# Peptides against a protein of PDB entry 6B4E: the designs that were tried, part 8

Target 1, 295 residues: chain A of PDB entry 6B4E
Amino acid sequence: TNFDKISKMFWHYKDKIAQIKQDIVLPIKKADVNVRNLLSRHKRKINPKFGQLTNSNQQLFKIQNELTQLINDTKGDSLAYHWILNFIAKAVVHQAETEVRVKPESALPLGKLTLYLLVQFPELQELFMARLVKKCPFVIGFTCEIDTEKGRQNMGWKRNNENKWEDNTSYDERMGGILSLFAIITRLQLPQEFITTTSHPFPIALSWHILARICNTPLNLITNTHFVILGSWWDAAAVQFLQAYGNQASKLLILIGEELTSRMAEKKYVGAARLRILLEAWQNNNMESFPEMSP

## One batch from the design tools (peptide; made by RFdiffusion4, then SolubleMPNN)

Design b1_p8_8_s3 (from b1_p8_8, 3 letters changed)
Fold by OpenDDE base, seed 5:
Structure b1_p8_8_s3 (fold): chain B 295 residues (1-295), chain A 8 residues (1-8)
Amino acid sequence: as target 1 above (295 residues)
Amino acid sequence: SLEDYLSL
């Protein structure tokens, strides 16, 4: 694992966030009133859509079509188009932070929707990835120390209006929610209409990167959160990961479930205990995946 | 391979 490369990628996306603010978010505030009104109306229509997802593919397709139309309405103005995509990127990640964290299986319909949008609107890919990395650096296997304010900020920790850091449970749940979404996206097949015309923008190999990079992370930087997000990943993608990589996947699952947990046993991390349970369930031929969506 | 990737 080349951690210098990972760090460069991390900072690339941090810079992208700043660039998005300067080139998209701020300029739109000075845009024509008609454009601003259009975007305001579209924002209001788009926001509820993510919460309207269910375990129904029919409902998913309905929402996909509605969002597609709303986004297409903005294509006549490049700035408006990029603004609405950035808004969607933020909204999707926010949905992961709020809904997926409490209902992990909701990552499946959200992931399907997101993957569709990423393929349908390629400009969303960099906007979405930048937002993901900012909020949850674990998606690219980035880790730094959190014993400094800057380190915590880099790892996506939030402060309230009183400058107090969020509690560990809140942080763990948010990271788990975001990682669940990303894991789902990586293990989903492209929609049938795209499978022959485009490559997967965030393929299963990115799940491999997450696991391998965490395994190579210096042990002094490993926290409970690492195990929490690994558990979230496991629930979201382990079955499909095994299908994709076979024996090599098994080796990596054993590394995270057995070796990494054993090396950190003295810390008694609750996330590690859960991951161990998941490993044992797998060893007993009881690995579970999220239920498939209904027609 | 897994080993190759982990060695990087």
Scores: peptide ipSAE 0.034, ipTM 0.724, DockQ to the pose 0.162; fails the geometry check
Fold by OpenDDE base, seed 3:
Structure b1_p8_8_s3 (fold): chain B 295 residues (1-295), chain A 8 residues (1-8)
Amino acid sequence: as target 1 above (295 residues)
Amino acid sequence: SLEDYLSL
């Protein structure tokens, strides 16, 4: 693992966020009133759709079609188009921070929707990754120290209106929610209509990178959050990961479930204990996946 | 690295 390259990637996306603000968000505020009104209407229509997802493929397809139409309505204006995609990127990540956090299996329909949009609208890919990395650097296996304010900010910690850091549980759960979404995306097959024409934008190899990079992270930087997000990843993608990489996947699961937890045993992390339980369940031939969606 | 191994 080349951590210099990972850091460079991290800062690339941090810079991208700043660029998005400067080149997309701020200019729209000065755009023609008709454009601003259009985007406001579209935002109001788009935002609730992510919460309208269920375990139904029928409902998923409906929402996919509705979003596709709404996004296509903006293509005549490049700035408006990029603005709406950036809004979608933010909304999807927000949904992961809130809904997936409390209901991990909801990552499946959200991930399917997101993957569809990422393929249908390729310009969403960089916008989405930038938002993911900003909110949850774990998606690219980035870790830094959190004993400084800047370090905490870089790792996606939030402060409330009183400038107080969020509690550890809130942070852990948010990171778990976002990571669950990303994990799902990496392990999903492309929609049937795209399989022969498009490569997967965020393939299962990115899950490998997450796990491998965490395993190679200096132990002094490993926290309870790392184990929490590994557990979230496990629930979301372990079955499919094993299917993809076979014995090599097994080795990596053992590394995170046994070796990494053992190395950190003195810390008595709750997330590590949960990951050990997941490992033991797998060893007892009881590895579970999220239920498939209904028709 | 594990990542290098995957790239083989």
Scores: peptide ipSAE 0.029, ipTM 0.706, DockQ to the pose 0.200
Fold by OpenDDE base, seed 1:
Structure b1_p8_8_s3 (fold): chain B 295 residues (1-295), chain A 8 residues (1-8)
Amino acid sequence: as target 1 above (295 residues)
Amino acid sequence: SLEDYLSL
């Protein structure tokens, strides 16, 4: 693992966030009033859609079509189009931070919707990835120290209005929610209409990168959060990961579930304990996946 | 090898 390369990637997306603010968000504030009104209306229509997802594919397809129409309505204005996509990127990640956090299986419909949008609107890919990396650097296997304010900020820690850091549990759960969504996206097949014409924008190999990079992370940088997000990833993607890579996947699951947890045993991380439980369940032929969606 | 997995 080349950590310099990962750091460069991390900062690339941090720079992208700054660029998005400068080139998309701020300019819209000065745009024509009609454009601003259009975007405001679209925002209000789009935002509820992510919460309207259920375990139904029928409902998913309905929402896909509705969002597609709403996004297409903005294509006549490049700035408006990019603004809507950036809004969607933010909204999806926010849904992961809130709903997926408390109901991990909701990552499946959300991930299916997101993957569809990423393929249908390719410009969403960089916007979404930038938002993911900012909020949850674990999605690219980036880790830094959190002993400094800057380190915590880089790792996606939030402060409240009193400048107090969020509690560890809140941070862990948010990271788990975001990572669950990303893991789902990486293990999903492309929608039928795209399989033959488009490559997967965030393929299962990115899950491999996450696991491998965490395994190579200096132990002094490993925290409970790392184990929490690995557990979230496991619930979301382990079955499909094994299907994709077979014995190679098995070795990597053993590395995170047994070796990494053992190396960190002195810390008594709750997340590590859960990951060991998941490993043991797998060893007992009891690995579970999220339930498939209904028609 | 383990190195092959960790080289990513």
Scores: peptide ipSAE 0.036, ipTM 0.727, DockQ to the pose 0.190; fails the geometry check
Fold by OpenDDE base, seed 4:
Structure b1_p8_8_s3 (fold): chain B 295 residues (1-295), chain A 8 residues (1-8)
Amino acid sequence: as target 1 above (295 residues)
Amino acid sequence: SLEDYLSL
């Protein structure tokens, strides 16, 4: 693992967030009133759709079509198009922080929708990845110290109106929700209409990177959050990960489930305890996955 | 080695 490369990637996406603000978000405020009105209407129509997802593929396809139409309505204006995609990127991540956080299996329909949009609108990919890395740097296996305010900020910690950091449980759950979404995206097959024409934008190899990079992270930087997000990843993607990489996947699952948890045993992390339970369930041929969606 | 597997 090249941590310098990971750090450079992290800061690249931090720079992208700043660039998005300067080149997309701020300029649209000065755009023609008709463009601003269009985007306001579209925003109002788009925003609730992510919460309208269910375990139904029929509902998913309906929402996919509706969003596709709404996004296509903006393609005649490049700035408007990028603005609406950036809005979608933010909305998807927000949905992961809220709904997926409390109902991890909701990552499946959200991930399917997101993957469809990422392929249908390739310009969404960098916007989405930048937002993911900002909110949850674990998606690229980045970790830094959180002993400083800047370190906590870099790792996606939030402060309330009283300038108090969020509690550990809230942070862990948010990170788990975001990571669940990303994990689902990495393990999903491309929609049938795209399989022969494009490559997967965030393939299962990115799950490998997450696990490997965490395993190679200096132990003094490993926290309960690392185990929480590994558990979230496990629920979301472990079955498909094993299918993809076979024995090599098994070795990596053992590394995170057994070796990493054992090395950190003195910390008595709750997340680590859960991960060990997941490992044991797998060893007993009882690995669970999210149920498939209904028609 | 573990490093070989983690190099992916």
Scores: peptide ipSAE 0.027, ipTM 0.713, DockQ to the pose 0.228

Design b1_p8_8_s4 (from b1_p8_8, 5 letters changed)
Fold by OpenDDE base, seed 1:
Structure b1_p8_8_s4 (fold): chain B 295 residues (1-295), chain A 8 residues (1-8)
Amino acid sequence: as target 1 above (295 residues)
Amino acid sequence: SLEDFLSE
């Protein structure tokens, strides 16, 4: 693992966030009033859609079509189009931070919707990835120290209005929610209409990168959060990961579930304990996946 | 083992 390259990737997306603000968000504030009104209306229509997802594919397809129409309405204005996509990127990640956090299985419909949008609107890919990396650097296997304010900021820690850091549990759960969504996306097949014409924008190989990079991370940088997000990933994608890579996947699951947890045993991380439980369940032929969606 | 660094 070349951590210099990972760092460069991390900062690339951090720069992208700044660029998005400069080139998309701020300019819209000065755009024509009609454009601003259009976007405001669309924002209000789009935002509830993510919360309307259920375990129903029928409902998913309905929402896909509705969002597609709403996004297409903006294509006549490049700035408006990119603004809507950026809004969607933010909204999806926010949904992961809130709903997926408390109901991990909700990552499946959200992930299906997101993957559809990523393929249907390719410009969403960079916007979404930038938002993911900013909020949860674990999605690219990036880790830095959190002993400094800048380190915590880089790792996606939030401060309240009193400049107090969020509690560890809140951070862990948010990271878990976001990572669950990303993991789901990586293990999903493309929608039927795209399979033969488009490559997967965030394929299962990215899950491999996450696990491998965490395994190669210096132990002094490993925290409870790493184990929490690995557990979240496991619930979301371990079954499909094993299907994709077979014995090599198995080796990597053993590395994170047994070896990494053992190396960090002195820390007594709750997340590590949970991951060991998942490993043991797998060893007992009891690995579970999220339930499939209904028609 | 973790001592055997994994290739991506």
Scores: peptide ipSAE 0.035, ipTM 0.753, DockQ to the pose 0.197
Fold by OpenDDE base, seed 3:
Structure b1_p8_8_s4 (fold): chain B 295 residues (1-295), chain A 8 residues (1-8)
Amino acid sequence: as target 1 above (295 residues)
Amino acid sequence: SLEDFLSE
């Protein structure tokens, strides 16, 4: 693992966030009133749709079509188009932070929707990754120290209006929610209409990178959060990961579930304990996946 | 070592 490269990637996306603000968000505020009104209306229509997802494929397809139409309405203006995609990127990540964190299985329909949009609108990919990395650097296997304010900020910690850091549980759950979404995306097959024409934008190999990079992270930087997000990843993608990489996947699962947890045993992390339970369940031929969606 | 186990 080349951590210098990972750091460069991290800062690339941090810079991208700043660039998005400067080149997309701020300019729209000065755009023609008709454009601003259009985008405001579209935002209001788009935002609730992510919460309208269910375990129904029928509902998913409906929402996909509706969003596609709404996004296509903006293509005549490049700035408007990129603005709406950036909004969608933010909304999807927000949904992961709020809904997926409390209902992990909701990552499946959200992930399917997101993957569809990422393929249908390729310009969404960089916008989405930038938002993901900003909110949850774990998606690219980035870790830094959190002993400083800047370090905590880089790792996605939030402060409230009173400038107080969020509690550990809140942070862990948010990270778990976001990571669950990303994990789902990496393990999903492309929609049937795209399989022969497009490559997967965020393939299962990215899950491999997450696990491997965490395993190679200096132990002094490993926290309870790392184990929490590994557990979230496990629930979301372990079955499919094993299907994809076979014995190599098995080795990596043992590495995170047994070796990494053992090395950190003195810390008595709750997340590590849960990961051990997941490992044991797998060893007992009881690995579970999220249920498939209904028609 | 764990830190050197995998490289990408």
Scores: peptide ipSAE 0.040, ipTM 0.777, DockQ to the pose 0.181
Fold by OpenDDE base, seed 4:
Structure b1_p8_8_s4 (fold): chain B 295 residues (1-295), chain A 8 residues (1-8)
Amino acid sequence: as target 1 above (295 residues)
Amino acid sequence: SLEDFLSE
């Protein structure tokens, strides 16, 4: 693992966030009033749709079609188009921070929707990835120290209005929610209409990178959060990961479930305990996955 | 070792 490259990737996306603000968000505020009104209307229509997802594929397809139409309405204006995609990127990540956080299985319909949009609108990919890395750098296996305010900020910690850091549980759950979404995206098959024409934008190999990079992270930087997000990843993608990589996947699951947890046993991390339970369930041929969606 | 298991 080349951590210098990972760090460069992290800061690349941090720069992208700044660039998005300068080149997309701020300019639209000065755009024609008709464009701003259009985007305001679209924003209001788009925003609730992510919360309207259920375990129904029928509902998913309905929402996909509705969002596709709304996004297509903006394609005649490049700035408007990128603005609406950036809004969607933010909304999807926010949904992961809130709904997926408390109901991990909701990552499946959200992930399916997101993957569809990522393929249908390729310009969403960098916008989405930048937002993911900003909010949850674990998605690229980036870790830094959190002993400083800047370090915590870089790792996605939030402060309240009283300048107090969020509690550990809140942070862990948010990271878990975001990571669940990303994990589910990496293990989903492309929609049928795209399989023969497009490569997967965030394939299962990115899950491999997450696990491998965490395994190679200096132990002094490993926290409970690492185990929490690994557990979230496990629930979201472990079955499909094993299907994809077979014995090599097994080795990596053993590394995170057994070896990494053992190395950190003295910390008595709750997340690590859960991960060991997941490992044991797998060893007993009882690995669980999210249920398939209904028609 | 665990830290060197995978190179990427």
Scores: peptide ipSAE 0.040, ipTM 0.779, DockQ to the pose 0.178
Fold by OpenDDE base, seed 2:
Structure b1_p8_8_s4 (fold): chain B 295 residues (1-295), chain A 8 residues (1-8)
Amino acid sequence: as target 1 above (295 residues)
Amino acid sequence: SLEDFLSE
């Protein structure tokens, strides 16, 4: 693992967030009134759709078509188009922070929708990844110290209006929700209409990177959050990960489930205890995945 | 093992 490369990637996306603000978000405020009105209407129509997802593929396809039409309506203006995609990127991550954190299986329909949009609108890919890395740097296996304010900020910790840090449980759950979504995206197959013409934008190899980079992270930087997000990843993608990489996947699962938890046993992390339970379930031939969606 | 860095 080249941690310098990972750090460069992390800061690349942090810079991208700043660039998005300067080149997309701020300029649209000075755009033609007709464009601003269009985007306001579209924003209001788009925002509730992510919460309308269910375990139904029929409902998913309906929402896909509706969003596709709404996004296409903006393509006549490049700035408007990028603005609406950035809005979608933010909305998807927000849905992961709120709904997926409390109902992890909701990551599946959300992930399917997101993957469709990422392929249908390639410009969404960098916008979405930048938002993910800002909110949850674990998605690229980045870790830094959190004993400083800047370190906490870099790792996605939030402060409230009173400038108080969020509690550990809230942070852990938010990170778990976002990581669940990303894990699902990495293990999904492309929709049938794209599978022969397009490469997967965030393939299962990115899950490998997450696990490997965490395993190589200095132990003094490993926290309960690392185990929480590993557990979230496990629920979301472990079955498909094993299918993709076979014995090599098994070795990596044993490393995180057995060796990493054992090395950190003195900390008595609750997240580590849960990951150990997941490992034991797998050893007893009872590894579970999220239920498949209905037609 | 964790002592042996995994290749990416």
Scores: peptide ipSAE 0.036, ipTM 0.762, DockQ to the pose 0.194

## One batch from the design tools (peptide; made by RFdiffusion4, then SolubleMPNN)

Design b1_p9_1_s1 (from b1_p9_1 with E7A E8M)
Fold by OpenDDE base, seed 2:
Structure b1_p9_1_s1 (fold): chain B 295 residues (1-295), chain A 9 residues (1-9)
Amino acid sequence: as target 1 above (295 residues)
Amino acid sequence: ESVGAPAMP
């Protein structure tokens, strides 16, 4: 693991966020009134769609079609098109922070929708990844110290209006929700219409990177959050990860589930205890995955 | 010190 490369990637996406603000978000405020009105209407139509997802593929396809039409309506204006995609990227991550954190299985329909949009609209990929890294740098295996204000900010900690940090439980749950979504995306197959024409934008290899980079992280930087997000990842993708990489996947699961938890046992992290339970369930041939969606 | 992960296959 080259941590210098990971840091460069992290800061690349931080810079991308600044660029998005400068080149997309701010300029649209000065755009033609008709364009601004169009985007306002589209925003209002798009925003509720993510909460309308269920465990139904039929409902998923309906929403995919509706969003596709709404996005296509903006393609005549490049700035408007990029603005609506950036809005979607933010909305998807927000859904992960709010709904997926309390109902992890909701990551599956959300992930399917997101993957479809990422392939249908390739310009969404960088916008989405930038938002993910800003909110949850664990998605690229980035870790830094959180004993400073800047360190906490880099790791996605929020402050309220009174400048008070969020509590540890809230942070852990938000990170778990976002990571669950990303994990699901990495383990999903491309929709049938794209499988022969394009490569997966965020393939299962990115899950490998998450696990491997955490295993290679200095132990003094490992926190309860690392174990929480590993547990979230496990629920979301462990079955498919084993299918993809076989024995090599098994070794990595043992490293995080047994070795990493054992090395940190003195900390008595609740997240680590849960991860050990997941490992034990697997050892008893009872590894679970999210239920498949209905027609 | 870290746990250490294997290289990707």
Scores: peptide ipSAE 0.264, ipTM 0.899, DockQ to the pose 0.960
Fold by OpenDDE base, seed 5:
Structure b1_p9_1_s1 (fold): chain B 295 residues (1-295), chain A 9 residues (1-9)
Amino acid sequence: as target 1 above (295 residues)
Amino acid sequence: ESVGAPAMP
């Protein structure tokens, strides 16, 4: 694992967030009133769509079509187009922080929708990844110390209006929700209409990177959150990960489930205990995945 | 010290 490369990637996306604000978000405020009105209407129509997802593929396809049309309506203005994609990127991550956080299986329909949009609108990819890394740097296997304010900020910790850090449970759950979404995206196959013409923008290899980079992280930087997000990843992608990489996947699952948890046993992390349970379930040939969506 | 992960296949 090249930690310098990971750090450079992390800061690349931090810079991208700043660039998005400067080049997309702020300029639109000075745009023509007709453009601003269009975007306001589209924003109001788009935002509820993510919450309208269910375990139904029929509903998913409906929403895909509706969003596609709404996004296409903005293509006549490049700034408007990029603005709406950035809005979507933010909305998807927000949905992960809220709904997926409390209902992890909701990551499946959300992930399918997101993957479709990422392929249909390639400009969404960098916008989405930048938002993911800002909110949950675990998606690229980045870890830093959280003993400083800057370190906590870099790791996606939030402060309230009283400048108090969010509680550990809130942080862990948010990180788990975001990572669940990302994990799902990495293990999904491309829609049939794209599979022969487009490469997967965030393939299963990125799940490998998450696990491997965490395994290579110095133990003094490993926290309960690492185990929480590994558990979230496990529920979301472990079955498909094993299918993709076979014995090599098995080795990584053993490393995180057995070795990493054992090395950190003295900390008595609740996330580690859960991960151990997941390992044991797998050892008993009882590994579960999210149920497939209904027609 | 870390657990150490294998290289990607």
Scores: peptide ipSAE 0.266, ipTM 0.901, DockQ to the pose 0.969
Fold by OpenDDE base, seed 1:
Structure b1_p9_1_s1 (fold): chain B 295 residues (1-295), chain A 9 residues (1-9)
Amino acid sequence: as target 1 above (295 residues)
Amino acid sequence: ESVGAPAMP
């Protein structure tokens, strides 16, 4: 693992966030009133769509089509188009922070929707990844110290209006929700209409990178959050990961489930305890995945 | 020190 490369990637996306603000978000505030009104209407129509997802593929396809139409309506104006995609990127991540956080299995329909949009609208990919890395740098296996304010900020910790950090549980759960979504995306097959013509934008190899990079992270930087997100990843993608990489996947699962938890046992991390339970379930041939969606 | 991960297959 080249940590310099990971760091460069992390800061690349931090820079992208700044660029998005300067080149997309701020300029639209000065755009023509008709454009602003269009985007306001579209925002109001788009935002509830993510909450309308169910365990139904039929409902998913309906929402995909509706969102596709709404996004296509903006393509005549490049700035408007990029603005709406950035809004969607933010909304998807927010949905992961809120809904997936409390109902992890909801990552599946959300992930399917997101993957569809990422392929249908390629410009969404960098916008989405930038937002993911900002909110949850674990998605690229980035870790830094959290003993400083800047370190906590870099790792996606939030402060309230009173400049108080969020509690550890809130942070852990948010990170788990976001990573669940990303994990799902990495293990999903492309929609049928794209599978023969398009490469997967965030393939299962990115799950490998997450696990491998965490395993290569200095132990003094490993926190409860690392185990929480590994558990979230496990629920979301472990079955498919094993299917993809076989014995090599098994080795990596043992490394995170057994070795990493053992090395950190003195910390008595709750997340590590849960990951150990997941390992034991697997050892007992009881590895579970999210249920498939209905037609 | 880290746990250490294998290379991607």
Scores: peptide ipSAE 0.266, ipTM 0.900, DockQ to the pose 0.971
Fold by OpenDDE base, seed 3:
Structure b1_p9_1_s1 (fold): chain B 295 residues (1-295), chain A 9 residues (1-9)
Amino acid sequence: as target 1 above (295 residues)
Amino acid sequence: ESVGAPAMP
């Protein structure tokens, strides 16, 4: 694992967020009133769609079509188009932070929708990844110390209106929700209409990177959150990961589930205990995945 | 010190 490369990637996306603000978000505030009104209407129509997802593929397809139409309506204005995609990127991540954190299986329909949009609108890919890395650096296996304010900020910790850090449970749950979504995306097949014409934008190899990079992270930087997000990843993608990489996948699952948890046992992390339970369930041939969606 | 992971296949 080349940590210099990972750090460069992290800062690349941090710079991208700054660039998005400068080149997309701020300029639109000064745009023509008609454009601003259009985007406000579209925003109001788009935002509820992510919460309207269910375990139904029929409902998913309906929402896909509705969002596609709404996004296409902005293509005539590059700034408006990029603004709406950036809004969608933010909204998807927000949905992961709120809904997926409390109902992990909701990552499946959300992930399917997101993957569809990422393929339909390739410009969404960098916007989405930048937002993911900003909010949850674990998606690229980035870790830094959190003993400083800057370190906490880099790792996606939030402060409330009283300038107090969020509690550990809230942070862990948010990170778990975001990571669940990303994990789902990495293990989903492209929609049938794209399989022969498009490469997967965030393939299963990115799940390998997450696990491997965490395994290669200095132990003094490993926290409860690492185990929480590994557990979230496990629920979301472990079955498909094993299918993809076979014996090599098994080795990596054992490394995180057995070796990493054992090396950190003195910390008595709750997340590590849960990950151990998942490992044991697998060892007893009881590994579960999220249920498939209905037609 | 880290656990260490194998290279991707």
Scores: peptide ipSAE 0.268, ipTM 0.900, DockQ to the pose 0.960

